# Designs tried in a protein design run: peptides against a protein of PDB entry 4N7V. Part 45

Target 1, 222 residues: chain A of PDB entry 4N7V
Amino acid sequence: TLRSITSPLVAHRLKPIRQKTKKAVVSILDSEEVCVELVKEYASQEYVKEVLQISSDGNTITIYYPNGGRGFPLADRPPSPTDNISRYSFDNLPEKYWRKYQYASRFVQLVRSKSPKITYFTRYAKCILMENSPGADFEVWFYDGVKIHKTEDFIQVIEKTGKSYTLKSESEVNSLKEEIKMYMDHANEGHRICLALESIISEEERKTRSAPFFPIIIGRKP

## One batch from the design tools (peptide; made by RFdiffusion4, then SolubleMPNN)

Design b2_p13_8_s3 (from b2_p13_8, 5 letters changed)
Fold by OpenDDE base, seed 2:
Structure b2_p13_8_s3 (fold): chain B 222 residues (1-222), chain A 13 residues (1-13)
Amino acid sequence: as target 1 above (222 residues)
Amino acid sequence: MEPVEFEEFPLTL
């Protein structure tokens, strides 16, 4: 099933963006829908031959073939659906479209990993919890120039000297120099606080059923 | 439509 290889994409709270590649253009719209435009070149002109329009929650996929399948000239936005439109739920998406859906999903996850959900200013650093899930990226920008980037898979450290390295195991983290451990301890505390705030705020958001509370900024730069 | 391969994203926000 599609669900066995990817979850429904989640584009809520993401800013509009359009990224062109050789064979496709992927967009997040103002509506927070995601569009994959499949591009073909004819006589030095690019045409959109197929569009996958995915709802912000990833659960509805609308597929259409612009200009009766002849293609529509590539523009600054996806072409409007006209005729020969198919609508699918995530679980009923034909297998022939799974790769294209995965492409959209990977793009959205990348955008989410770079989209602040919580920004928390401490005495020593700007901490940022990102929108991606599970295991949201967490960045700490210390005011003295040290940077720590935590992901589900690794921790990247950039020292004051510009020296950069990646930690992939607990043993490597435990082997850190004491001076670096201090930064890591602060980063971990900031991370814990952001996760706690995320939980609390999300629960209140659920109760109020109003506009999104995120992104949120806690504190200010000293 | 012919099969399409997709490239990675040089994403700048």
Scores: peptide ipSAE 0.040, ipTM 0.689, DockQ to the pose 0.317
Fold by OpenDDE base, seed 4:
Structure b2_p13_8_s3 (fold): chain B 222 residues (1-222), chain A 13 residues (1-13)
Amino acid sequence: as target 1 above (222 residues)
Amino acid sequence: MEPVEFEEFPLTL
């Protein structure tokens, strides 16, 4: 099943963006819908041959073929659907579209990993918990120039000198110099706090069912 | 449309 290889994408709270590649254009719209435009080139002109329009919650996929499959000239936005529209739920999406959905999902996850959900200013750093899940990216920008970027897979450290390195295991983290460990300890505490706040605020948001609470900013830069 | 391979995302946000 599609669910066995990916979860429904979640584009809520993401800002509009349009990313072009050779074979596709992926967009997050003002509506927070996600569009994958499949592009073909004919006579030095790019045409959109197929569009996957995915709902902001990832559960509905609308597929259409511009101009009856003849294609529509590539523009600065997806072509509007006209006729020959197919609508699928996530769990009923034909297998032939799974790869394209995965592409959209990966793009959305990338955007989410760069989209602040919680910004928390401490005495020493600007901490940012991102929108991606599970294992949201967490960035710490120390005011003295040190940077720590935590992902599900690694921790990147950028020292004051600009020297950068990546840590992929607890052993490597434990082998850090004491001065760097101090930054890591602060980063970890900020991370813990952001995760706790995310949980609390998300629960209140669920109960209230009002406008989104996120993104939020806690504190101010000293 | 035929299966398509997609490039990775050279995205900086």
Scores: peptide ipSAE 0.041, ipTM 0.695, DockQ to the pose 0.315
Fold by OpenDDE base, seed 5:
Structure b2_p13_8_s3 (fold): chain B 222 residues (1-222), chain A 13 residues (1-13)
Amino acid sequence: as target 1 above (222 residues)
Amino acid sequence: MEPVEFEEFPLTL
C-alpha cells in the first residue's frame, strides 16, 4: 500500500513556493495545496502534461491532464483543472501515481525542515524549531558566530573559525572539546524549552480550533 | 503518463 511507504503529506502553515526541475515543477499554493506538474518539451517550449493536486492534509489527490493530454504551456502557476479530472483518496490512489506522490511528500518534508515553527531568542542565541516531523530540525545561531543544526539523524556544528563537522553518534558528542560542549548544552536546553512550548501551545490550539497559533516568536533579539 | 524521474535540489526559502 501507499501508506506502507509514506504518510499523507502535511502542508499546513507552509508558505507558497515553486520549484522547477527538468521534468517537473512542484508547488505549494496559497491554499496550502501541493501541485506536481509533469513537464515535457516540444519545439523548444515546455508543456505541462499531467498535474497532481494534493490537499493540504495529503488525503485528497486530484489528477488531471491539461488540454486532453496535449499539454498546457508551462507558466508561473499550475494550469486549472478543466478536463479529464480524477479524484482519489490517499488510500485509493492508483499505484502508477505513488512515485509522484512520494516526490511531493519529500518536497513538503524538506520545506517543513526549513520552515520555522518556534523562534526562541535566548541571551546567547537565536533558536529555531522547524515544522518537520517526526524529530523536527532544530537550529541554534549563537550571536558570537557558532551554529548548531540538529536533525533526527545528525548534529552539525560550525565553530567561530568556520570549521564545520557532523556528529552522528553519542560517542562523538561526548568527545567534543569543553568549549563546544557549553554551546551544545545551551542548544539542548533551548531545544527542550521549544518542545515543551510546542506541546502546550498545540494543545491550546486544538481546544480553541481557531486560526493557527504557529509560527510564533518568543523573546526578542538582544 | 509514464513514470518520470525526479531531481531533488536545495530549496531557497
Scores: peptide ipSAE 0.034, ipTM 0.685, DockQ to the pose 0.331
Fold by OpenDDE base, seed 1:
Structure b2_p13_8_s3 (fold): chain B 222 residues (1-222), chain A 13 residues (1-13)
Amino acid sequence: as target 1 above (222 residues)
Amino acid sequence: MEPVEFEEFPLTL
C-alpha cells in the first residue's frame, strides 16, 4: 500500500513556493494544497501534461490532464482543472501515481525542514524548531558565529573558524572538545524548551480550535 | 501518462 511507504503529506502552515525541475514543477499553493505538474517539452515549449493536486492534509488527490491530455503551456502556476478530473483518497490512489505522490511528499518534508515553527531567542543564540516530522530539524545560530543543526539523522556543527563536521552517534558527541560541548549543551537546552513549548501550544490549539498559533517567535535578539 | 522521473533540487526559501 501507499501507506506502507509514505504517510500523507502535511502542507499546513507552509508558504507558497514553486520549484521547477526538468520533468516536473512542484508547488505549494496559497491554499496550502500541493501540485505536481508533469512537464513535457515539445518544439522548444514546455507543456503540463498531468497535474496531481494534493490537499493540504495529503488525504485527497485530484488528478487531471490539461487540455484533454494535449497539455497546457507551462506557466507561473498550475493550470486550472477543467476536464478529465479524477479524485482519489490517499488509500485509493492508483499505484501508478505513488512515485509522484512520494515526490510531492519528499518536497513538502524538505520545505517543512526549512520552515520555522518556533523561533526562540536566548542570550547566546537564535534557536529554530522546524515544521518537519517526526524529529523536527532544530537549528541554533549562536551570535558569535557557531551554528548547530540537529536533524533526526545527524548533528552538524559549524565552528567560528568555519570548520564544519557532522556527528552521527553519541560517542562522537561525547568526543567533542569542551568548548564545543558548551555550545551543544546550550543547543540541547534550547531544543528541549522548544519541544516543550510546541507541546503546550499544540495542546492549546487543540482546545481552542482557533487559527494556528504557529509559527511563533519567543524572545528577541539581545 | 508515461512514467516520469523527478529530480530533486535544493530548496531556497
Scores: peptide ipSAE 0.039, ipTM 0.696, DockQ to the pose 0.360

## One batch from the design tools (peptide; made by RFdiffusion4, then SolubleMPNN)

Design b2_p14_1_s1 (from b2_p14_1, 6 letters changed)
Fold by OpenDDE base, seed 2:
Structure b2_p14_1_s1 (fold): chain B 222 residues (1-222), chain A 14 residues (1-14)
Amino acid sequence: as target 1 above (222 residues)
Amino acid sequence: DLEKELAELGKTFP
């Protein structure tokens, strides 16, 4: 199943972006929908031959072939749907489109990992919890130049000297020098606070049914 | 940098 290789993409709260590759253009629209345009070149002109338009919650995929399958010249935005439109739910998407959907999902996930959800200024650092899930990226920019980047898979540390290293196990974390451990402790505390606030704010969003509260900024740089 | 990472991801398009 498609679900076995990826979950539905989530493009909520993401800013519009358009990225061209050799074979495709991927866009996040103002509507927070995601479009994958399949691009082919004919006589030195690029044409959009196929479009996957994915809803912001990833659950609905609309597929169309511009200009009756003849293609539409590549422009600064996806071409409008034609008369030949197919609509699928995530679980009913034909297998031939799975790789393209998976790419769109990876694209969105990458954007999410670079999109601030919570920015929290402490006395010593700017902390940022990102939008990706599960295990959102967490960055800590200390005002003295130290940087810590936490992901689901690793922790990257950049020291004042510019020395950089990656930690992939608890054993490595426990073996840190005392000086670095202080930064890690602060980062972990900031992370805990951001996660707690995320939970509380998300619950309030659910209750109020209002516009999204995120992204939020807490505090100011000293 | 998001743009650079997206460009690298683009190389993996099917």
Scores: peptide ipSAE 0.530, ipTM 0.950, DockQ to the pose 0.844
Fold by OpenDDE base, seed 3:
Structure b2_p14_1_s1 (fold): chain B 222 residues (1-222), chain A 14 residues (1-14)
Amino acid sequence: as target 1 above (222 residues)
Amino acid sequence: DLEKELAELGKTFP
């Protein structure tokens, strides 16, 4: 199943972007929908031959072939859907489109990992919890130049000197020099607070059914 | 730099 290789993408709260590659253009629209345009070159002109338009919650995929499959000239936005469109749910998406959906999902996930959900200014650092899931990225930018970047898979440390290294296990974290442990402790505290705030705010959003509160900024630069 | 990472990801497009 498609679900065995990827989860439905989630593009909520993401800013619009358009990224062109050799074979495709991927866009996050103002509507927070995601479009994958398959690009072909003919006579030195690029044409969009196929479009996958994915809903912001990833559960609905609309597929169309511009200009009856002949293609539509590549422009600054996806071509409008024609009357000949197919609409699928995530679980009913034909297998032939799975790899393209998976790519879109990876694209969105990468954008999410760079999209602030909570920004928290402490006395010593700017802490940022990102939008990706599970295990959202967490970055701490200390005002003295130290940086800590936590992901689900690793922790990257950049020291004042510019020395950079990656920690992939708890044992490596525990082997840090005392000076760096102080930064790590602060980062972990900031992380805990951001996760707590995320939970509280999300619960309030659920209760009130109000417009999204995120992204949110807490505190201010010193 | 998000754009560079997205460009790198783009190389994996099927």
Scores: peptide ipSAE 0.545, ipTM 0.952, DockQ to the pose 0.854
Fold by OpenDDE base, seed 5:
Structure b2_p14_1_s1 (fold): chain B 222 residues (1-222), chain A 14 residues (1-14)
Amino acid sequence: as target 1 above (222 residues)
Amino acid sequence: DLEKELAELGKTFP
């Protein structure tokens, strides 16, 4: 099943973006929908031959073939659907579209990993919790030049000297120099606070059913 | 840089 290889993509709160590759253009629209345009070249002109339009919650996929399958000239936005539109739920999407959906999902996850959800200014650093899930990326920019980037899979450290390294195990974290451990301790504290605030704010957002509370900024740059 | 990483991801498009 499609669900065995990916979950429904989540594009809520993401800013619009359009990325062109050799074979496709992927967009996040103002509506927070995601579009995958399949591009072919004929006579030095690029045409959109197929479009997958995915809802912001990833659960609905609309597929259409512009201009009766002849293609529509590539423009600055996806062509509008006209006729011969197919609509699928996530669980009913034909297998021939699974790889394209998976790519769209990876695209969205990458964007989410670079999209601030909570920005928290401490006395020593700017901390940023990102939108991706599970295990949101967390970045700490210390005012003295040290940077720590935490992901679900690793921790990257950039020291004042510019020396950079990646930690992939707890043993490596424990072997850090004492000076670096102090930065790590602060980063971890900031991370804990951001996660706690995320939980509290998300609960209030659910109760009020209002416009999104995120992204938020807590504190101010010293 | 987001654009750079998206470009790299684009190379893996099916």
Scores: peptide ipSAE 0.545, ipTM 0.952, DockQ to the pose 0.814
Fold by OpenDDE base, seed 4:
Structure b2_p14_1_s1 (fold): chain B 222 residues (1-222), chain A 14 residues (1-14)
Amino acid sequence: as target 1 above (222 residues)
Amino acid sequence: DLEKELAELGKTFP
């Protein structure tokens, strides 16, 4: 199943972006929908041959072939759908589209990993919890120049000198110099607080059913 | 840089 290889993408709260690759253009629209345009080149002109339009919650996929499959010249936005449109739910998406959906999901996940959900200013650092899930990226920018980037897979440390290294295990974290451990401790505390705030705010957001509360900024840079 | 990372991801498009 598609679900066995990826989860429905979530593009809520993401800013619009359009990224061209050799074979495709992927866009997050103002509507927070995601469009994958399959691009082919003919006579030095690029044409959109296929479009996957994915809902912001990832659960609905609308597929169409511009100009009856002849293609539409690549422009600065996806071509409008024609009358020949196929609509699928996530769980009913034909297998031939799974890899493209997976790519769209990875694209969105990457954007989410760079999209602030919570910005929290402490006495020593700017902490940022990102939108990706599970295991949202967490960045700590200390005012003295130290940077810590936590992902689900690793922790990257950039020291004041610019020296950078990656930690992939608890053993490596435990082997850090005492000075760096202090930064890590602060980062972990900021992370805990951001996660707690995320939970509380998300619950209130659910209850109120109003406009999204995120992104949110807590505190100010000293 | 998001654009650079997206570009790298783009190389993996099926």
Scores: peptide ipSAE 0.542, ipTM 0.951, DockQ to the pose 0.843

Design b2_p14_1_s2 (from b2_p14_1, 5 letters changed)
Fold by OpenDDE base, seed 1:
Structure b2_p14_1_s2 (fold): chain B 222 residues (1-222), chain A 14 residues (1-14)
Amino acid sequence: as target 1 above (222 residues)
Amino acid sequence: SLEEELKELGETIP
C-alpha cells in the first residue's frame, strides 16, 4: 500500500513556493495544496504533461493531463485543470502515481524542516523549532556564532572557529569538550521549552477551533 | 541550504 511507503503529506501553514527541476516542478500553492508538474522538453520548449494536485492534508489527489494530454507550456504556475480529471483518495491512489506522491511528500517534509513553527529568543541564542514531523528539527543560533542543529537522526555543531561536526550517538555527545557541552545544555533547554510551548499552544488551538496560532515568536533578540 | 537540498531531492523524481 501507499501508506506502507509514506504517510499523507501535511502542507498546512507552509508558505507558497515553486521549485523547478529538470523533470518536474513542485509547488506549494497559496491554498496550501501541493502540485507536482511533470515536465517534458520538445523543440526547446518545456511542457507540462501531467499534474498531481494534492490537498493540504494529503488525503485527496487530483490528476489531470493538460491540453488533452498534448501538454501545456510551462508557466509560473500550474496549468488549470481540464475536463478530464481523476480524483483519488490517498488509499485509492493507483500504484503508478506512488513514486510521484512520495516525491511530493519528501519535498513537503524538507520544506517543513526549514519552516519555523516556534522562534524563541533567549539571552544567548535564537532557538527555532521547525514544522516537520515526527521529531521536528531544532536550530539554535548563538549570538556569539555557535550553531547547533538537532534532527531526529543527528546533531550538527558549528563552532566559533567554523569547525563543523556531526554527532550521531550518545557517546559522541558525551565526548564533547566542556565548553561545547555548555552550548548543548542551553540548546537542550531551549528545545524542551519549545516543545512545551508547542504542546500548550496546540491544545489551545484545539479548544478554540480558531485560526492557527503558529508560527509564533517568543521574546526578542537582546 | 534549502535550495541545495531541494535540488538534490529533485534528482530523485522518477
Scores: peptide ipSAE 0.165, ipTM 0.840, DockQ to the pose 0.875
Fold by OpenDDE base, seed 5:
Structure b2_p14_1_s2 (fold): chain B 222 residues (1-222), chain A 14 residues (1-14)
Amino acid sequence: as target 1 above (222 residues)
Amino acid sequence: SLEEELKELGETIP
């Protein structure tokens, strides 16, 4: 099943973006829908031959072939669906489209990993919890130049000298110099606070059913 | 950067 390969993508709260590659253009629209345009070149002109339009919650996929499959000239936005539109739920998406959906999902997840959900200013650093899930990326920019980037898979440290290294195990974290451990401790505390606030705010957002509370900024830059 | 990572991801399109 498609679900065994990927979960439905979630594009809520993401800013519009358009990324062109040789074979496709992927976009997040103002509506928070995601479009994958499959591009072919003919006579030095690029044409959109197929479009997958995915709802913001990833559960509805609309597929169409511009100009009856002849293609529509590539523009600054996806071509509008006109005729021969197929609409699928996530669980009913034909297998021939799974790889394209997976690509869209990976794109959205990458954008989410770079999209601030909570920005928290501490005495020593700017902390940022990102939108991706599970295990949201967490960045700490210390005012003295040290940077820590936490992901689900690793921790990257950039020291004042510009020396950079990646930690992939607890043993490596424990082997850090005492000076770096102090930064790590602060980063971990900031991370804990952001996660706690995310939980509380998300619960209130659910109760009120109002406009999104995120992204938020807590504290102020010194 | 996001742009660089998106470019790398784009090369994986079927």
Scores: peptide ipSAE 0.167, ipTM 0.840, DockQ to the pose 0.886
Fold by OpenDDE base, seed 3:
Structure b2_p14_1_s2 (fold): chain B 222 residues (1-222), chain A 14 residues (1-14)
Amino acid sequence: as target 1 above (222 residues)
Amino acid sequence: SLEEELKELGETIP
């Protein structure tokens, strides 16, 4: 199943972006929908031959072939859907489109990993919890120049000297020098707080059914 | 950069 390969993408709260590659253009629209435009070149002109338009919650995929499959000249936005439109749910998406959906999902996930959900200013650092899931990226930018980047898979440390290294296990974390452990402790505390606040705020959003509260900024830079 | 990472990801499209 498609679900065994990827989960439905989530593009909520993401800023619009358009990224062109050789074979495709991927966009997050103002509507928070995601579009994958498959591009072919004919006579030195690029044409959009196929479009996958995915809803912001990833559950609905609309597929169309501009100009009856002849293609539409590549422009600054996806071409409008034609009369020949197919609409699928995530679980009913034909296998022939799975790789394209997976690409869109990976794109969105990457954007999410760079999109602040919570920014928390402490006395010593700017902490940022990102939008990606599961295991959102967490960055700590200490005002003295130390940087810590936590992902689900690793922790990257950049020291004041510019020395950079990656930690991939708890044993490596435990082997840190004492000076770095202090930064790690602060980062972990900031992370805990951001996760707690995310939970509380998300619950309030659910209760009030108001506009999204995220992204939020807590505190202020010194 | 994010742009470079996105470009690299784009190369994975068949």
Scores: peptide ipSAE 0.166, ipTM 0.838, DockQ to the pose 0.828
Fold by OpenDDE base, seed 2:
Structure b2_p14_1_s2 (fold): chain B 222 residues (1-222), chain A 14 residues (1-14)
Amino acid sequence: as target 1 above (222 residues)
Amino acid sequence: SLEEELKELGETIP
């Protein structure tokens, strides 16, 4: 099933973006829908031959073939749907489109990993919890130049000297120098606080059923 | 490849 290879993409709260690659253009629209435009080149002109328009919650996929399948010249935005539109739910998407959906999902996940959800200023650092899930990226920018980047898979450290290294196991984390451990301890505390705030704020969002509270900024730079 | 294109995207996303 499609669900076995990817979850429905989530584009909520993401800013509009349009990114061109060799074979496709991927866009997040003002509506927070995601469009994958499949591009072909003919006589030195690029044409959109197929479009996947995916809802912000990833559960609805609308597929159409511009200009009756002849293609529409590539422009600054996706072409409008015309004839021969197909609509699918996530679980009913034909297998022939799974790779394209996965491409959109990975793009959105990448954007989410770079989109601040919570920004928290401490005495020593700017902490940022990102939008991606599960295991959101967490960045700590210390005012003295040290940087820590936590992901689900690793922790990257950039020291004051510019020395950079990656930690992938608990043993490596435990082997850190004492001076680096102090930064890690602060980063971990900031991370804990951001996760706690995320939980509390998300619950209040659910109760109020109003506009999103995120992104949010806590504190200010000293 | 798809992986190459995703890598390109990662380089351009601010």
Scores: peptide ipSAE 0.090, ipTM 0.764, DockQ to the pose 0.131

Design b2_p14_1_s3 (from b2_p14_1, 5 letters changed)
Fold by OpenDDE base, seed 4:
Structure b2_p14_1_s3 (fold): chain B 222 residues (1-222), chain A 14 residues (1-14)
Amino acid sequence: as target 1 above (222 residues)
Amino acid sequence: DLEEELAKLGETFP
């Protein structure tokens, strides 16, 4: 199943973006829908041959072939759908589209990993919890120049000198110099607080059913 | 940089 290889993408709260690759253009629209345009080149002109339009919650996929499959010249936005449109739910998406959906999901996940959900200013650092899930990226920008980037897979440390290294295990974290451990401790505390705030705010957001509360900024830079 | 990482990801498009 598609679900066995990816989860439905979630593009809520993401800013519009359009990224061209060799074979495709992927866009997050103002509507927070995601469009994958399959691009082919003919006679030095690029044409959109296929479009996957994915809902912001990832659960609905609309597929169409511009100009009856002849293609539409690549432009600065996806071509409008024609009358020949196929609509699928996530669980009913034909297998031939799974890899493209998976790519769209990875694209969105990457954007989410760079999209602030919570910005929290402490006495020593700017902490940022990102939108990706599970295991949202967490960045800490210390005012003295130290940077810590936590992902689900690793922790990257950039020291004041610019020296950078990656930690992939608890053993490596435990082997850090005492000075760096202090930064890590602060980062972990900021992370805990951001996660707690995320939970509380998300619950209130659910209850009120109003406009999204995120992104949110807590505190100010000293 | 997001753009750079997206470009790298783009190389993996099926």
Scores: peptide ipSAE 0.552, ipTM 0.951, DockQ to the pose 0.842
Fold by OpenDDE base, seed 3:
Structure b2_p14_1_s3 (fold): chain B 222 residues (1-222), chain A 14 residues (1-14)
Amino acid sequence: as target 1 above (222 residues)
Amino acid sequence: DLEEELAKLGETFP
């Protein structure tokens, strides 16, 4: 199943972007929908031959072939859907489109990992919890130049000297020199606070059914 | 740099 290789993408709260590659253009629209345009070159002109338009919650995929499959000239936005469109749910998406959906999902996940959900200014650092899931990225930018970047898979440390290294296990974290442990302790505290705030704010959003509270900034620069 | 990472990801497009 498609679900065995990827989860439905989630593009909520993401800013619009358009990224062109050799074979495709991927866009996050103002509507927070995701479009994958398959690009082909003919006579030195690029044409969009196929479009996958994915809903912001990833559960609905609309597929169309511009200009009856002949293609539409590549422009600054996806071509409008024609009358010949197919609409699928995530679980009913034909297998032939799975790899393209998976790519879109990876694209969105990468954008999410660089999209602030909570920004928290402490006395010593700017802490940022990102939008990706599970295990959102967490970055701590200390005002003295130290940086800590936590992901689900690793922790990257950049010291004042510019020395950079990656920690992949708890044992490596525990082997840090005392000076760096102080930064790590602060980062962990900031992380805990951001996760707690995320939970509280999300619960309030659920209760009030109000417009999204995120992204949010807490505190101010010194 | 998000753009560079997206570009690298783009190389993996099926």
Scores: peptide ipSAE 0.552, ipTM 0.951, DockQ to the pose 0.858
Fold by OpenDDE base, seed 2:
Structure b2_p14_1_s3 (fold): chain B 222 residues (1-222), chain A 14 residues (1-14)
Amino acid sequence: as target 1 above (222 residues)
Amino acid sequence: DLEEELAKLGETFP
């Protein structure tokens, strides 16, 4: 199943972007929908031959072939749907489109990992919890130049000297020098606070049914 | 940055 290789993409709260590759253009629209345009070149002109338009919650996929399948010249935005439109739910998407959907999902996930959800200024650092899930990226920019980047898979440390290294196990974390451990402790505390606030704010969003509260900024740089 | 990462990801398009 498609679900076995990826979950539905989530493009909520993401800013519009358009990224061209050799074979495709991927866009996040103002509507927070995601479009994958399949691009082919004919006589030195690029044409959009196929479009996957995915809803912001990833659950609905609309597929169309511009200009009756003849293609539409590549422009600054996806072409409008034609008469030949197919609509699928995530679980009913034909297998031939799974790789393209998976790419769109990876694209969105990458954007999310670079999109601030919570920015928290402490006395010593700017902390940022990102939008990706599960295990959102967490970055800590200390005002003295130290940087810590936490992901689901690793922790990257950049010291004042510019020395950089990656930690992938608890054993490595426990073996840190005392000086670095102080930064890690602060980063972990900031992370805990951001996660707690995320939970509380998300619950309030659910209760109020209002516009999204995120992204939020807490505190100011000293 | 994001642009560089997206460019790298783009190379993996099916």
Scores: peptide ipSAE 0.548, ipTM 0.951, DockQ to the pose 0.844
Fold by OpenDDE base, seed 1:
Structure b2_p14_1_s3 (fold): chain B 222 residues (1-222), chain A 14 residues (1-14)
Amino acid sequence: as target 1 above (222 residues)
Amino acid sequence: DLEEELAKLGETFP
């Protein structure tokens, strides 16, 4: 099943973006829908031959073939749907489209990992909790030049000198120099606070059923 | 950098 290889993508709160690759263009629309345009080249012109339009919650996939399957010239936005439109639920998507959906999901997840959900300014750093899940990325930009990037899989440290290294285990974290541990401690505290705030704000958002509260900014740069 | 990572991801398109 498709669910065995990916979960429904979630594009809520993401800013519009359009990224061209060799074979496709992927867009997040202002509606927060995701479009995958399949691109073919004929006579030095690029044409969109197929479009997958995925709902913001990832549960509905609309597929159409522009211009009766002849293709539509590549433009700055996806071509409008034609009269020959197929609509699928996530669990009913034909297997032939699974890899394309998976790509769209990876695309969205990557964008989410770079999209601030909570920005928190401390005395020493700018902390940013990102939108991706599970295990949202967390970045700390210390005002003195040190940078820490936490993901579900690793921690990247960039020291004042520009020296960069990646930590993938607890033992490696424990082997850090004392001066770096101080930065790590601060980063961890900022992370804890952001997660706590995310929980509290999300609960309030659920209760009010209003417009999204995120992204938010807490504090200001000194 | 988001653009760089998206470019790398683009190479994996089926």
Scores: peptide ipSAE 0.550, ipTM 0.950, DockQ to the pose 0.852

